Peptides against a protein of PDB entry 7QUU. Designs and how they scored, part 1

No score or structure here was measured in a lab: all are predicted.

Target 1, 43 residues: chain A of PDB entry 7QUU
Amino acid sequence: DAVEPSVEKEYKKIISFRDTVFEGKHQQFLVPNNVRLKFLRDR
Unless a header shows other numbers, all headers, positions and changes below count from the first letter of the chain.
Peptide ipSAE was made for these designs. It is ipSAE averaged over its two directions, with the distance scale d0 held at 1.0 Angstrom where the peptide's residues are scored. Compare it between designs on one protein only; published cut-offs may not apply.
A fold fails the geometry check if it doesn't show the stated peptide or something in it is severely misdrawn.

## One batch from the design tools (peptide; made by RFdiffusion4, then SolubleMPNN)

Design b1_p10_4_s4
Fold by OpenDDE base, seed 2:
Structure b1_p10_4_s4 (fold): chain B 43 residues (1-43), chain A 10 residues (1-10)
Amino acid sequence: as target 1 above (43 residues)
Amino acid sequence: RKKRLEELLR
């Protein structure tokens, strides 16, 4: 079950990019549920 | 081959 060392390096880069994008999305989209609910109540 | 890719994608 050996994966080529080149292929394993590419997968590690894809995972690191995924995790950075998810962490960045969580930091940008952790709009507290309270802020979304305020925008809907002020209409 | 599949088990090591599944471990990386978890």
Scores: peptide ipSAE 0.042, ipTM 0.537, DockQ to the pose 0.069
Fold by OpenDDE base, seed 4:
Structure b1_p10_4_s4 (fold): chain B 43 residues (1-43), chain A 10 residues (1-10)
Amino acid sequence: as target 1 above (43 residues)
Amino acid sequence: RKKRLEELLR
């Protein structure tokens, strides 16, 4: 399964955002798709 | 590659 390198880079940014926003919460917060799309557009 | 993405999303 070739995940495109572009898509892998975007997911890494979303994960880094999750980890920064939820630092100290080991809870798998489902970042809502609207927040993900905002974060990707603001960069 | 998919396994690594699934591991990052876990």
Scores: peptide ipSAE 0.030, ipTM 0.526, DockQ to the pose 0.065
Fold by OpenDDE base, seed 1:
Structure b1_p10_4_s4 (fold): chain B 43 residues (1-43), chain A 10 residues (1-10)
Amino acid sequence: as target 1 above (43 residues)
Amino acid sequence: RKKRLEELLR
């Protein structure tokens, strides 16, 4: 299943934002695997 | 779509 390049770019921004917000303050926030963006997995 | 998105979210 190919992801459109435009959609992949927006996902990379969301991931980078997540990682920047969480790397800067929370080496301890285990985002439960269930809270990983359900709306992204269901598309 | 789902498999490539799951790879990016790993």
Scores: peptide ipSAE 0.041, ipTM 0.534, DockQ to the pose 0.154
Fold by OpenDDE base, seed 3:
Parts: sequence; structure tokens; C-alpha cells
Structure b1_p10_4_s4 (fold): chain B 43 residues (1-43), chain A 10 residues (1-10)
Amino acid sequence: as target 1 above (43 residues)
Amino acid sequence: RKKRLEELLR
């Protein structure tokens, strides 16, 4: 069940982008609160 | 391959 290193690298970029823009899990980028996309989870 | 991808997407 190994993922190819090239594929794993591209997924890590997508996840880093997601976590920066949407979840702000990366404390290293002070994304201003006005640039953070809040997903309204419609539940 | 699938389990490692699921670990990355969590």
C-alpha cells in the first residue's frame, strides 16, 4: 500500500493549501481573518 | 496504496 513519492508530494501541497485557507491549522501563515474561507457546514 | 492516501487526507 505505498503511494508514489511524487503523488504523495502533490497531495501534501493540496492538504497544506486546504489547511492554510480553510482550517488555518498552519500557525506559520497569519492568514488575515478576512481571507479565511469559512465553510458553512450546512447541517 | 489506498490506506496511505486516507492517512494523508485525514
Scores: peptide ipSAE 0.042, ipTM 0.533, DockQ to the pose 0.154

## One batch from the design tools (peptide; made by RFdiffusion4, then SolubleMPNN)

Design b1_p11_4_s4
Fold by OpenDDE base, seed 3:
Structure b1_p11_4_s4 (fold): chain B 43 residues (1-43), chain A 11 residues (1-11)
Amino acid sequence: as target 1 above (43 residues)
Amino acid sequence: DELVKKMEELL
């Protein structure tokens, strides 16, 4: 499925933010999919 | 939100 360029740009920002916040703190913990989806819904 | 929908399709 084609992802719109706007949606892809927002996704890349969310992933970069996640990685910055969770890199070093949670390298041992899989972020649960429900927590990831909640973070995307609150935007 | 379209972004959430695309993430749900990937899980």
Scores: peptide ipSAE 0.018, ipTM 0.392, DockQ to the pose 0.055
Fold by OpenDDE base, seed 5:
Structure b1_p11_4_s4 (fold): chain B 43 residues (1-43), chain A 11 residues (1-11)
Amino acid sequence: as target 1 above (43 residues)
Amino acid sequence: DELVKKMEELL
């Protein structure tokens, strides 16, 4: 099925936005074990 | 619209 070039462009934007939001969430969960251990030692 | 269908499959 030939996806309309406009629809493909919008889909790529949605995926890029999703990946940026998920990477931002995952970077909040990817607290390097060293940073997590620093927050546990400073308490 | 295939975009709407792909968005509904993502939710």
Scores: peptide ipSAE 0.021, ipTM 0.445, DockQ to the pose 0.051
Fold by OpenDDE base, seed 1:
Structure b1_p11_4_s4 (fold): chain B 43 residues (1-43), chain A 11 residues (1-11)
Amino acid sequence: as target 1 above (43 residues)
Amino acid sequence: DELVKKMEELL
């Protein structure tokens, strides 16, 4: 399934941010998983 | 939303 190029760019930013946080290279902003999933559902 | 499904698979 072809994801729109706008959506793919946004997804790549979210993954890059996740990986940076997971590697301990960035302070974990405790954004509750429910708030992240809501932001993605409201688009 | 298909993006939401792909992200739920990564959590």
Scores: peptide ipSAE 0.017, ipTM 0.391, DockQ to the pose 0.054
Fold by OpenDDE base, seed 4:
Structure b1_p11_4_s4 (fold): chain B 43 residues (1-43), chain A 11 residues (1-11)
Amino acid sequence: as target 1 above (43 residues)
Amino acid sequence: DELVKKMEELL
């Protein structure tokens, strides 16, 4: 599936933000994948 | 949303 270059740029930003937030503060907190996906769907 | 679908495929 060809992702539009705009959507891929937003994806890379979300992943970079995730990695920065989770590596720095939450390496100890298993945030369930379902809770993370709900937060992204509700926006 | 296609972004959410791709994130669901990676988890």
Scores: peptide ipSAE 0.018, ipTM 0.398, DockQ to the pose 0.057

Design b1_p11_6_s2
Fold by OpenDDE base, seed 5:
Structure b1_p11_6_s2 (fold): chain B 43 residues (1-43), chain A 11 residues (1-11)
Amino acid sequence: as target 1 above (43 residues)
Amino acid sequence: ELVKKIEEAAK
């Protein structure tokens, strides 16, 4: 199944957010709340 | 701080 380009963009934001959190930089990314919540639940 | 706010929004 081809991931929709919109979904891929949101995943890239999640990855960037993840990496920033792991690095302890605490940078704010414009990630939708539902996506942020899913990311934290799946971790 | 940001992670905590996101965790709070997950509840």
Scores: peptide ipSAE 0.015, ipTM 0.270, DockQ to the pose 0.083
Fold by OpenDDE base, seed 3:
Structure b1_p11_6_s2 (fold): chain B 43 residues (1-43), chain A 11 residues (1-11)
Amino acid sequence: as target 1 above (43 residues)
Amino acid sequence: ELVKKIEEAAK
């Protein structure tokens, strides 16, 4: 499926933000995938 | 649809 360039840009920002917030700051904490997904849904 | 792609990329 061709993702619109606008949607792909937003998706890349969300993934980059996820990786920065969860991998960088919580490397010491096993953040469960459900908590990661909750954070993305609540924003 | 976007949320499902984010969920798949988070697995």
Scores: peptide ipSAE 0.017, ipTM 0.372, DockQ to the pose 0.064
Fold by OpenDDE base, seed 4:
Structure b1_p11_6_s2 (fold): chain B 43 residues (1-43), chain A 11 residues (1-11)
Amino acid sequence: as target 1 above (43 residues)
Amino acid sequence: ELVKKIEEAAK
């Protein structure tokens, strides 16, 4: 199934944001996977 | 498929 280019672009932004926010001192912040998946489905 | 890729990337 071809993921729409818009959805793939938004996904890449979310992953980049996650990797930037949860690096270093923020690595201890446990965002539950279910909350992350809900946020991505609502977009 | 997309949700499975996101779930795997969220682990």
Scores: peptide ipSAE 0.016, ipTM 0.365, DockQ to the pose 0.058
Fold by OpenDDE base, seed 2:
Structure b1_p11_6_s2 (fold): chain B 43 residues (1-43), chain A 11 residues (1-11)
Amino acid sequence: as target 1 above (43 residues)
Amino acid sequence: ELVKKIEEAAK
């Protein structure tokens, strides 16, 4: 099945956008373990 | 099929 090159380009943009949004939502702030340990010592 | 490629990339 020859997907039209225009449709394949649009699909690649949608996937790239999805992955960027998921990566941005799954940027769990890697709070460096060192920063989390400071909050536990100052209590 | 384009739909099958979309489904495979959504898994």
Scores: peptide ipSAE 0.018, ipTM 0.381, DockQ to the pose 0.047

## One batch from the design tools (peptide; made by RFdiffusion4, then SolubleMPNN)

Design b1_p12_8_s1 (from b1_p12_8, 4 letters changed)
Fold by OpenDDE base, seed 5:
Structure b1_p12_8_s1 (fold): chain B 43 residues (1-43), chain A 12 residues (1-12)
Amino acid sequence: as target 1 above (43 residues)
Amino acid sequence: SRLEELIEELKK
């Protein structure tokens, strides 16, 4: 199945966030709206 | 779906 570029973009954001937390580098900060994750509702 | 596959990969 093909994944739309927008979905892939959100996927990469989620991976980046996960990796940051896993590495113990996560810090709570204000995330700009254009950088925030969007819900992957259409599965 | 491909999206479900990606979600599963996230859980690993």
Scores: peptide ipSAE 0.105, ipTM 0.694, DockQ to the pose 0.047
Fold by OpenDDE base, seed 2:
Structure b1_p12_8_s1 (fold): chain B 43 residues (1-43), chain A 12 residues (1-12)
Amino acid sequence: as target 1 above (43 residues)
Amino acid sequence: SRLEELIEELKK
């Protein structure tokens, strides 16, 4: 099934978070509001 | 679902 735009947006946030963790070498960091995930009810 | 597929890709 096609990915809804809202799901794709949250997916991109997950990627951004992952990249931040990798770049930060697991240091403590602040998560920007635009990268914070909302709960996706649909899988 | 497509979302589950994307998450599995992230876990690789």
Scores: peptide ipSAE 0.099, ipTM 0.691, DockQ to the pose 0.048; fails the geometry check
Fold by OpenDDE base, seed 3:
Structure b1_p12_8_s1 (fold): chain B 43 residues (1-43), chain A 12 residues (1-12)
Amino acid sequence: as target 1 above (43 residues)
Amino acid sequence: SRLEELIEELKK
């Protein structure tokens, strides 16, 4: 059950974003454009 | 699938 490297890359971005949100206790923060997520279309 | 497993991990 392998995941494509591009999908794994986006997954890691999602994890990083989640962790940042939780560490910030849901406060508003600036998200740089280069950190924007792509849609995961596969399952 | 592995991707479904990753999605479940995100929801925890």
Scores: peptide ipSAE 0.107, ipTM 0.695, DockQ to the pose 0.048
Fold by OpenDDE base, seed 1:
Structure b1_p12_8_s1 (fold): chain B 43 residues (1-43), chain A 12 residues (1-12)
Amino acid sequence: as target 1 above (43 residues)
Amino acid sequence: SRLEELIEELKK
């Protein structure tokens, strides 16, 4: 089944974040409010 | 589904 583009985009961000964390970079970054993961708040 | 695929990728 198809996934809503907004949901898929947020999942891809989570995957990217996970990969960054476990690569051991431990780099802090500021996330603009308009690109925050919105669906996580609704669950 | 595509959603299940994304969830599976998160679990890896």
Scores: peptide ipSAE 0.123, ipTM 0.715, DockQ to the pose 0.049

Design b1_p12_8_s2 (from b1_p12_8 with E8K E12K)
Fold by OpenDDE base, seed 3:
Structure b1_p12_8_s2 (fold): chain B 43 residues (1-43), chain A 12 residues (1-12)
Amino acid sequence: as target 1 above (43 residues)
Amino acid sequence: SKLEELKKELEK
């Protein structure tokens, strides 16, 4: 019955992505452009 | 099991 925490976390992320994009069940959030650009530069 | 439950949720 127990699941490894890392496995459970990844499943929940996939489910959350699906629900957000295709079902709209989760709260949407936007990342400001300046934060997004910083992330891309730091990659 | 908990894993089976997660798999079923994913396949909905």
Scores: peptide ipSAE 0.145, ipTM 0.736, DockQ to the pose 0.044
Fold by OpenDDE base, seed 5:
Structure b1_p12_8_s2 (fold): chain B 43 residues (1-43), chain A 12 residues (1-12)
Amino acid sequence: as target 1 above (43 residues)
Amino acid sequence: SKLEELKKELEK
C-alpha cells in the first residue's frame, strides 16, 4: 500500500545510514542526529 | 504493505 513520501524518505535514509555504518561504506547523507547517535552507539 | 516492508528492512 501507499506510504507518505516523507515517511518513506526518512525510512530509506535511516536504512542507508545503518548500512553505511555497519558495512563500513562511505556514502554521506543527512539523517536525524538522534537516529545517527543510536546507530553509532549500537556499532 | 510498503510501510511494513520498510519496517522489516529496518529491523534486519
Scores: peptide ipSAE 0.123, ipTM 0.715, DockQ to the pose 0.054
Fold by OpenDDE base, seed 1:
Structure b1_p12_8_s2 (fold): chain B 43 residues (1-43), chain A 12 residues (1-12)
Amino acid sequence: as target 1 above (43 residues)
Amino acid sequence: SKLEELKKELEK
């Protein structure tokens, strides 16, 4: 079945994120706690 | 379904 390009793109981003953070397939990055908290407040 | 394939990949 065909999936909307936007939906497929979002799933691929999530999979890529997992690979980056947990599997190390891509360069990992650190998100400081203060940045995370600010992001949540600004939403 | 392509969507189910994506979900399956995510769950691995």
Scores: peptide ipSAE 0.149, ipTM 0.737, DockQ to the pose 0.043
Fold by OpenDDE base, seed 4:
Structure b1_p12_8_s2 (fold): chain B 43 residues (1-43), chain A 12 residues (1-12)
Amino acid sequence: as target 1 above (43 residues)
Amino acid sequence: SKLEELKKELEK
């Protein structure tokens, strides 16, 4: 059950963005489902 | 799946 390198790359970008914008690594925020990347929804 | 693991980590 592997993940494509492109999917992992985009995941890392999202985490980097989160860590930059929010005060804590584990700070929760509400994101509308329609704004999430399609590959996260379809797998 | 590995993707489900990534989703869980993202939501932490």
Scores: peptide ipSAE 0.105, ipTM 0.702, DockQ to the pose 0.062

Design b1_p12_8_s3 (from b1_p12_8 with K7I E11K E12K)
Fold by OpenDDE base, seed 4:
Structure b1_p12_8_s3 (fold): chain B 43 residues (1-43), chain A 12 residues (1-12)
Amino acid sequence: as target 1 above (43 residues)
Amino acid sequence: SKLEELIEELKK
């Protein structure tokens, strides 16, 4: 099945974080708690 | 979660 838009959106957030770390940008971006990756909370 | 812990460590 096609990836749900909500899952794709969360995936992009993970990739953005990865790229930030790889570039040595240790800037913590403020992500509101209500927008935090839902599946991370369940693990 | 373990994954959240790993992400927090990577942010340091």
Scores: peptide ipSAE 0.020, ipTM 0.410, DockQ to the pose 0.103; fails the geometry check
Fold by OpenDDE base, seed 1:
Parts: structure tokens; C-alpha cells; sequence
Structure b1_p12_8_s3 (fold): chain B 43 residues (1-43), chain A 12 residues (1-12)
């Protein structure tokens, strides 16, 4: 299944944020609400 | 699915 363009855009923002803040570390973090994907809130 | 793949990447 293909991901909707809007979802993919927000995913890329989250990955960019993760890589910038944690420099590739596998740490869990709270994504800001303005970047958070809706499906992550509902699952 | 591609969505499941993206979710897995977020967990890494």
C-alpha cells in the first residue's frame, strides 16, 4: 500500500527532527504536536 | 504495507 503524500511529508519531518536532535541515536522522544502524525496518536 | 514500514522506521 502507498502512503498518502501528506503522511509521507510529516514522516520526513519527524525523521529530520530525530536525526537533528539525537544524531542517529535510537532514543524515544515526544514529537511536537504540530509535526506529529495523526495515525501515531490513534494507534 | 508501506505504512507499516514507515511505522517500523519511526521505532528505530
Amino acid sequence: as target 1 above (43 residues)
Amino acid sequence: SKLEELIEELKK
Scores: peptide ipSAE 0.024, ipTM 0.476, DockQ to the pose 0.057
Fold by OpenDDE base, seed 3:
Structure b1_p12_8_s3 (fold): chain B 43 residues (1-43), chain A 12 residues (1-12)
Amino acid sequence: as target 1 above (43 residues)
Amino acid sequence: SKLEELIEELKK
């Protein structure tokens, strides 16, 4: 159940992107399946 | 799991 360091690094990039683009907007967005990291789909 | 926690944080 531990997260690989490489996976955690990519997660932090996603959070940074989210905060830059969507912070304060209360906006929902859909991440397409072809863009989503495999671990978010399968775990 | 830790992964599930990260997913929930991403949703916020």
Scores: peptide ipSAE 0.027, ipTM 0.493, DockQ to the pose 0.059
Fold by OpenDDE base, seed 5:
Structure b1_p12_8_s3 (fold): chain B 43 residues (1-43), chain A 12 residues (1-12)
Amino acid sequence: as target 1 above (43 residues)
Amino acid sequence: SKLEELIEELKK
């Protein structure tokens, strides 16, 4: 199954956040003020 | 699905 590029983008941002906060990688990434994470609702 | 795989990775 293919994932839409928009979904992958959302995923990558969250993973980057996880890595920064929990793994201490401190990776910088751009997150919009209002992030729609539709893939969490659409499984 | 690939989407489900991504969600599972997110949970790790």
Scores: peptide ipSAE 0.028, ipTM 0.498, DockQ to the pose 0.053

## One batch from the design tools (peptide; made by RFdiffusion4, then SolubleMPNN)

Design b2_p13_5_s2
Fold by OpenDDE base, seed 3:
Structure b2_p13_5_s2 (fold): chain B 43 residues (1-43), chain A 13 residues (1-13)
Amino acid sequence: as target 1 above (43 residues)
Amino acid sequence: VEELLKELKELLK
């Protein structure tokens, strides 16, 4: 099943965000602006 | 924020 190129691009951003956030557990995580998920509300 | 990170962690297991 070919995942639509749009959905694959969004999935890659979610993974990169996850990895950046979880690596940052001991420092203020510098999430690169290209990886930042715009739909994350402050919760 | 922390709860959303837990939810994302569970979704991405």
Scores: peptide ipSAE 0.027, ipTM 0.480, DockQ to the pose 0.120; fails the geometry check
Fold by OpenDDE base, seed 1:
Structure b2_p13_5_s2 (fold): chain B 43 residues (1-43), chain A 13 residues (1-13)
Amino acid sequence: as target 1 above (43 residues)
Amino acid sequence: VEELLKELKELLK
C-alpha cells in the first residue's frame, strides 16, 4: 500500500526526532510541534 | 488511531 505523502512526511519527522533524542539533543521525548502527528487525530 | 500508534511504536524502536 502506498503510504500517503502526508503520512510519510510525518513518519520522516518522527525518525528525525528519535535520532535527535538518541544524539542527546533532547533530554525528554517532548514531541516538538513540528513532529506532532496530525493524522493520529483521524485514525 | 490504534494502528498508527502501533506503527509509531515500531518507528521508535
Scores: peptide ipSAE 0.027, ipTM 0.478, DockQ to the pose 0.135; fails the geometry check
Fold by OpenDDE base, seed 2:
Structure b2_p13_5_s2 (fold): chain B 43 residues (1-43), chain A 13 residues (1-13)
Amino acid sequence: as target 1 above (43 residues)
Amino acid sequence: VEELLKELKELLK
């Protein structure tokens, strides 16, 4: 299925979040407000 | 919603 470029961009943020959480980097995942998953709020 | 949750589940595996 052709994922819309907007949706693909949000998935890349989820993957980046996953990788950051699983890397055990206790670095506060400062998700900048612009990197927050917007589509999860609209659906 | 369900399809999105399915896709998210696959991304989080």
Scores: peptide ipSAE 0.024, ipTM 0.477, DockQ to the pose 0.132
Fold by OpenDDE base, seed 4:
Structure b2_p13_5_s2 (fold): chain B 43 residues (1-43), chain A 13 residues (1-13)
Amino acid sequence: as target 1 above (43 residues)
Amino acid sequence: VEELLKELKELLK
């Protein structure tokens, strides 16, 4: 099944957020503004 | 929203 390009883009943001949170587990997270889950506010 | 928050919680484990 072809994952819709919109859904794939949302998952890529979630993965980038996870990785930023993991890398930052000991640092103050500058969550990049592009990784901010804006879609969670729009649903 | 709720399903996406559930999936997000699973991916963040």
Scores: peptide ipSAE 0.024, ipTM 0.468, DockQ to the pose 0.130

## One batch from the design tools (peptide; made by RFdiffusion4, then SolubleMPNN)

Design b2_p14_1_s4
Fold by OpenDDE base, seed 4:
Structure b2_p14_1_s4 (fold): chain B 43 residues (1-43), chain A 14 residues (1-14)
Amino acid sequence: as target 1 above (43 residues)
Amino acid sequence: ELEELEKKIKEELE
């Protein structure tokens, strides 16, 4: 499935943000996946 | 488009 280059660019930003926030300095916070997805939809 | 993005994000969070 060819994702539009705009949507792929936004996806890469979201994943990079996730990794920086949840896998980096904030790994100590067990954020449930449903709360993570809600935070991504509110943007 | 947004639904496909949400699906991919969900698959990457599981």
Scores: peptide ipSAE 0.020, ipTM 0.417, DockQ to the pose 0.062
Fold by OpenDDE base, seed 2:
Structure b2_p14_1_s4 (fold): chain B 43 residues (1-43), chain A 14 residues (1-14)
Amino acid sequence: as target 1 above (43 residues)
Amino acid sequence: ELEELEKKIKEELE
């Protein structure tokens, strides 16, 4: 599916935020996928 | 837009 360039930019920011937050503090916690998605909605 | 983003993130996390 062709994702709009706006949505792809937001996706890259979210992945970068995830990687920054999880690489430093949360590599030890198996966060379920449904809980990971809540952190994207709370903004 | 946000729903398509959630879908794509879900597909990459499965």
Scores: peptide ipSAE 0.021, ipTM 0.428, DockQ to the pose 0.062
Fold by OpenDDE base, seed 1:
Structure b2_p14_1_s4 (fold): chain B 43 residues (1-43), chain A 14 residues (1-14)
Amino acid sequence: as target 1 above (43 residues)
Amino acid sequence: ELEELEKKIKEELE
């Protein structure tokens, strides 16, 4: 499926942030998936 | 646009 280049850039930023947070010992904040998605909608 | 991003993130978290 052809994802728009804007959406793919935002996806790559979110995955890079996720990977940095998971590698960085921040596993102590199990942010529920529903709360993670709200922080993306309120911007 | 944002809905497709949410879907792709959900598929990568399953």
Scores: peptide ipSAE 0.021, ipTM 0.434, DockQ to the pose 0.060
Fold by OpenDDE base, seed 5:
Structure b2_p14_1_s4 (fold): chain B 43 residues (1-43), chain A 14 residues (1-14)
Amino acid sequence: as target 1 above (43 residues)
Amino acid sequence: ELEELEKKIKEELE
């Protein structure tokens, strides 16, 4: 499936945010994956 | 759009 260029751009931002947030200061908070996905939907 | 993004994020977290 060809990912739309808009969706790929949003994906790259979310991965960059994940890496910046979770590799740096948030390694101490095991946020369950379902709670992370909910936070992204509620935004 | 968001559902496909959620699926890809889930696949990268497994």
Scores: peptide ipSAE 0.020, ipTM 0.431, DockQ to the pose 0.062

## One batch from the design tools (peptide; made by RFdiffusion4, then SolubleMPNN)

Design b2_p15_8_s1
Fold by OpenDDE base, seed 2:
Structure b2_p15_8_s1 (fold): chain B 43 residues (1-43), chain A 15 residues (1-15)
Amino acid sequence: as target 1 above (43 residues)
Amino acid sequence: DEKLEKLKEELKKLL
């Protein structure tokens, strides 16, 4: 199944964010606004 | 995409 390039980009961002959280790097990565997971702000 | 929604849900359980 060809995952749409938009969805693949979001998936890679979520994995990178997960891995950053698991590495204990609570660095406030200035995640560029284009890399910010919008769904984390809507609660 | 069902895989993306599953990963969003898993990530929400870790936060």
Scores: peptide ipSAE 0.025, ipTM 0.467, DockQ to the pose 0.090
Fold by OpenDDE base, seed 5:
Structure b2_p15_8_s1 (fold): chain B 43 residues (1-43), chain A 15 residues (1-15)
Amino acid sequence: as target 1 above (43 residues)
Amino acid sequence: DEKLEKLKEELKKLL
């Protein structure tokens, strides 16, 4: 199934956020605004 | 998209 271009963009943001979190796991890191997910602000 | 929502929920468990 072709992934919709909108959904693919959201997946890329989630992956970039995950990778930033794992790389930063033992560091103070700032999540860039372009990879921030809305649900993390509401948590 | 159900796969996207599942991935969001798994990410919430890791944080």
Scores: peptide ipSAE 0.025, ipTM 0.453, DockQ to the pose 0.092
Fold by OpenDDE base, seed 1:
Structure b2_p15_8_s1 (fold): chain B 43 residues (1-43), chain A 15 residues (1-15)
Amino acid sequence: as target 1 above (43 residues)
Amino acid sequence: DEKLEKLKEELKKLL
């Protein structure tokens, strides 16, 4: 099944968020706005 | 995508 471009884009952000957190490049939850998942804005 | 939504919900629990 072809992954929808929207789903692939959000998945790539999750991976980038994970990698950013694990690399210690950002203190707790300071993810760059380009990597920040949309659902993290609704909380 | 159900897997993506499950992963989003798990990430929300860490925040």
Scores: peptide ipSAE 0.025, ipTM 0.446, DockQ to the pose 0.093
Fold by OpenDDE base, seed 3:
Structure b2_p15_8_s1 (fold): chain B 43 residues (1-43), chain A 15 residues (1-15)
Amino acid sequence: as target 1 above (43 residues)
Amino acid sequence: DEKLEKLKEELKKLL
């Protein structure tokens, strides 16, 4: 099944966010704007 | 996409 290009872009952002969190860089000033997910703003 | 939603919920537990 071909993954839709929109869904693939969301997966790449989530992977980059995961890696940033595991590196201990989960602070808002250390997380790049392109890696920020919408669900983190709704907390 | 069920895998995407599972991964979002796992990341919410680390925050």
Scores: peptide ipSAE 0.025, ipTM 0.439, DockQ to the pose 0.093

Design b2_p15_8_s4
Fold by OpenDDE base, seed 2:
Structure b2_p15_8_s4 (fold): chain B 43 residues (1-43), chain A 15 residues (1-15)
Amino acid sequence: as target 1 above (43 residues)
Amino acid sequence: DKKLEELKKELEKLL
């Protein structure tokens, strides 16, 4: 299944955010609002 | 921090 290139870029940002959070780094990643998980907003 | 561990857990469920 060909994931749209836009959606793939958004998933890569979420993965990078996860890895940064696991590394204990307080980095903010700009995930597009359509893929931005509610728990990332409630911070 | 409980909020950080909750965030990690939600990210693990997503991917």
Scores: peptide ipSAE 0.026, ipTM 0.442, DockQ to the pose 0.040
Fold by OpenDDE base, seed 3:
Structure b2_p15_8_s4 (fold): chain B 43 residues (1-43), chain A 15 residues (1-15)
Amino acid sequence: as target 1 above (43 residues)
Amino acid sequence: DKKLEELKKELEKLL
């Protein structure tokens, strides 16, 4: 199935955010949970 | 896209 280029760009940003925040590349305490939830909702 | 909304919902459960 061909993924639309717009949707693929959004997936890449969400994956990069996941990896940064949850895979230990960023300290979890520096990013409040409300800001993380806002990032997912605003996209 | 339904798959994008599913991925957002899965990430929200990890927060």
Scores: peptide ipSAE 0.022, ipTM 0.454, DockQ to the pose 0.065
Fold by OpenDDE base, seed 4:
Structure b2_p15_8_s4 (fold): chain B 43 residues (1-43), chain A 15 residues (1-15)
Amino acid sequence: as target 1 above (43 residues)
Amino acid sequence: DKKLEELKKELEKLL
């Protein structure tokens, strides 16, 4: 099943964000507001 | 520190 290209792009951004949070790198992820995980907004 | 550790745990559940 081909993952929809929109969903794959969002998934790749979440992975990149994870890796940076784990590495302790303060890179400015342009995480779109729609991909911004709710827990990052509420805390 | 506690907020970052909670963020890590929530990311691990989503991936």
Scores: peptide ipSAE 0.026, ipTM 0.434, DockQ to the pose 0.039
Fold by OpenDDE base, seed 1:
Structure b2_p15_8_s4 (fold): chain B 43 residues (1-43), chain A 15 residues (1-15)
Amino acid sequence: as target 1 above (43 residues)
Amino acid sequence: DKKLEELKKELEKLL
């Protein structure tokens, strides 16, 4: 199925957010320490 | 926390 270019752009943002918050592999998004999962383990 | 790591893995599958 052909994904529309608008929808593909939104999926790329969600993936980049996931990688920043959950895996910490990317720094493209400025995520506060209180919302990163690596800091939730220390609570 | 084992429950937090489980929740993390479930959320990662939804994205």
Scores: peptide ipSAE 0.021, ipTM 0.399, DockQ to the pose 0.041

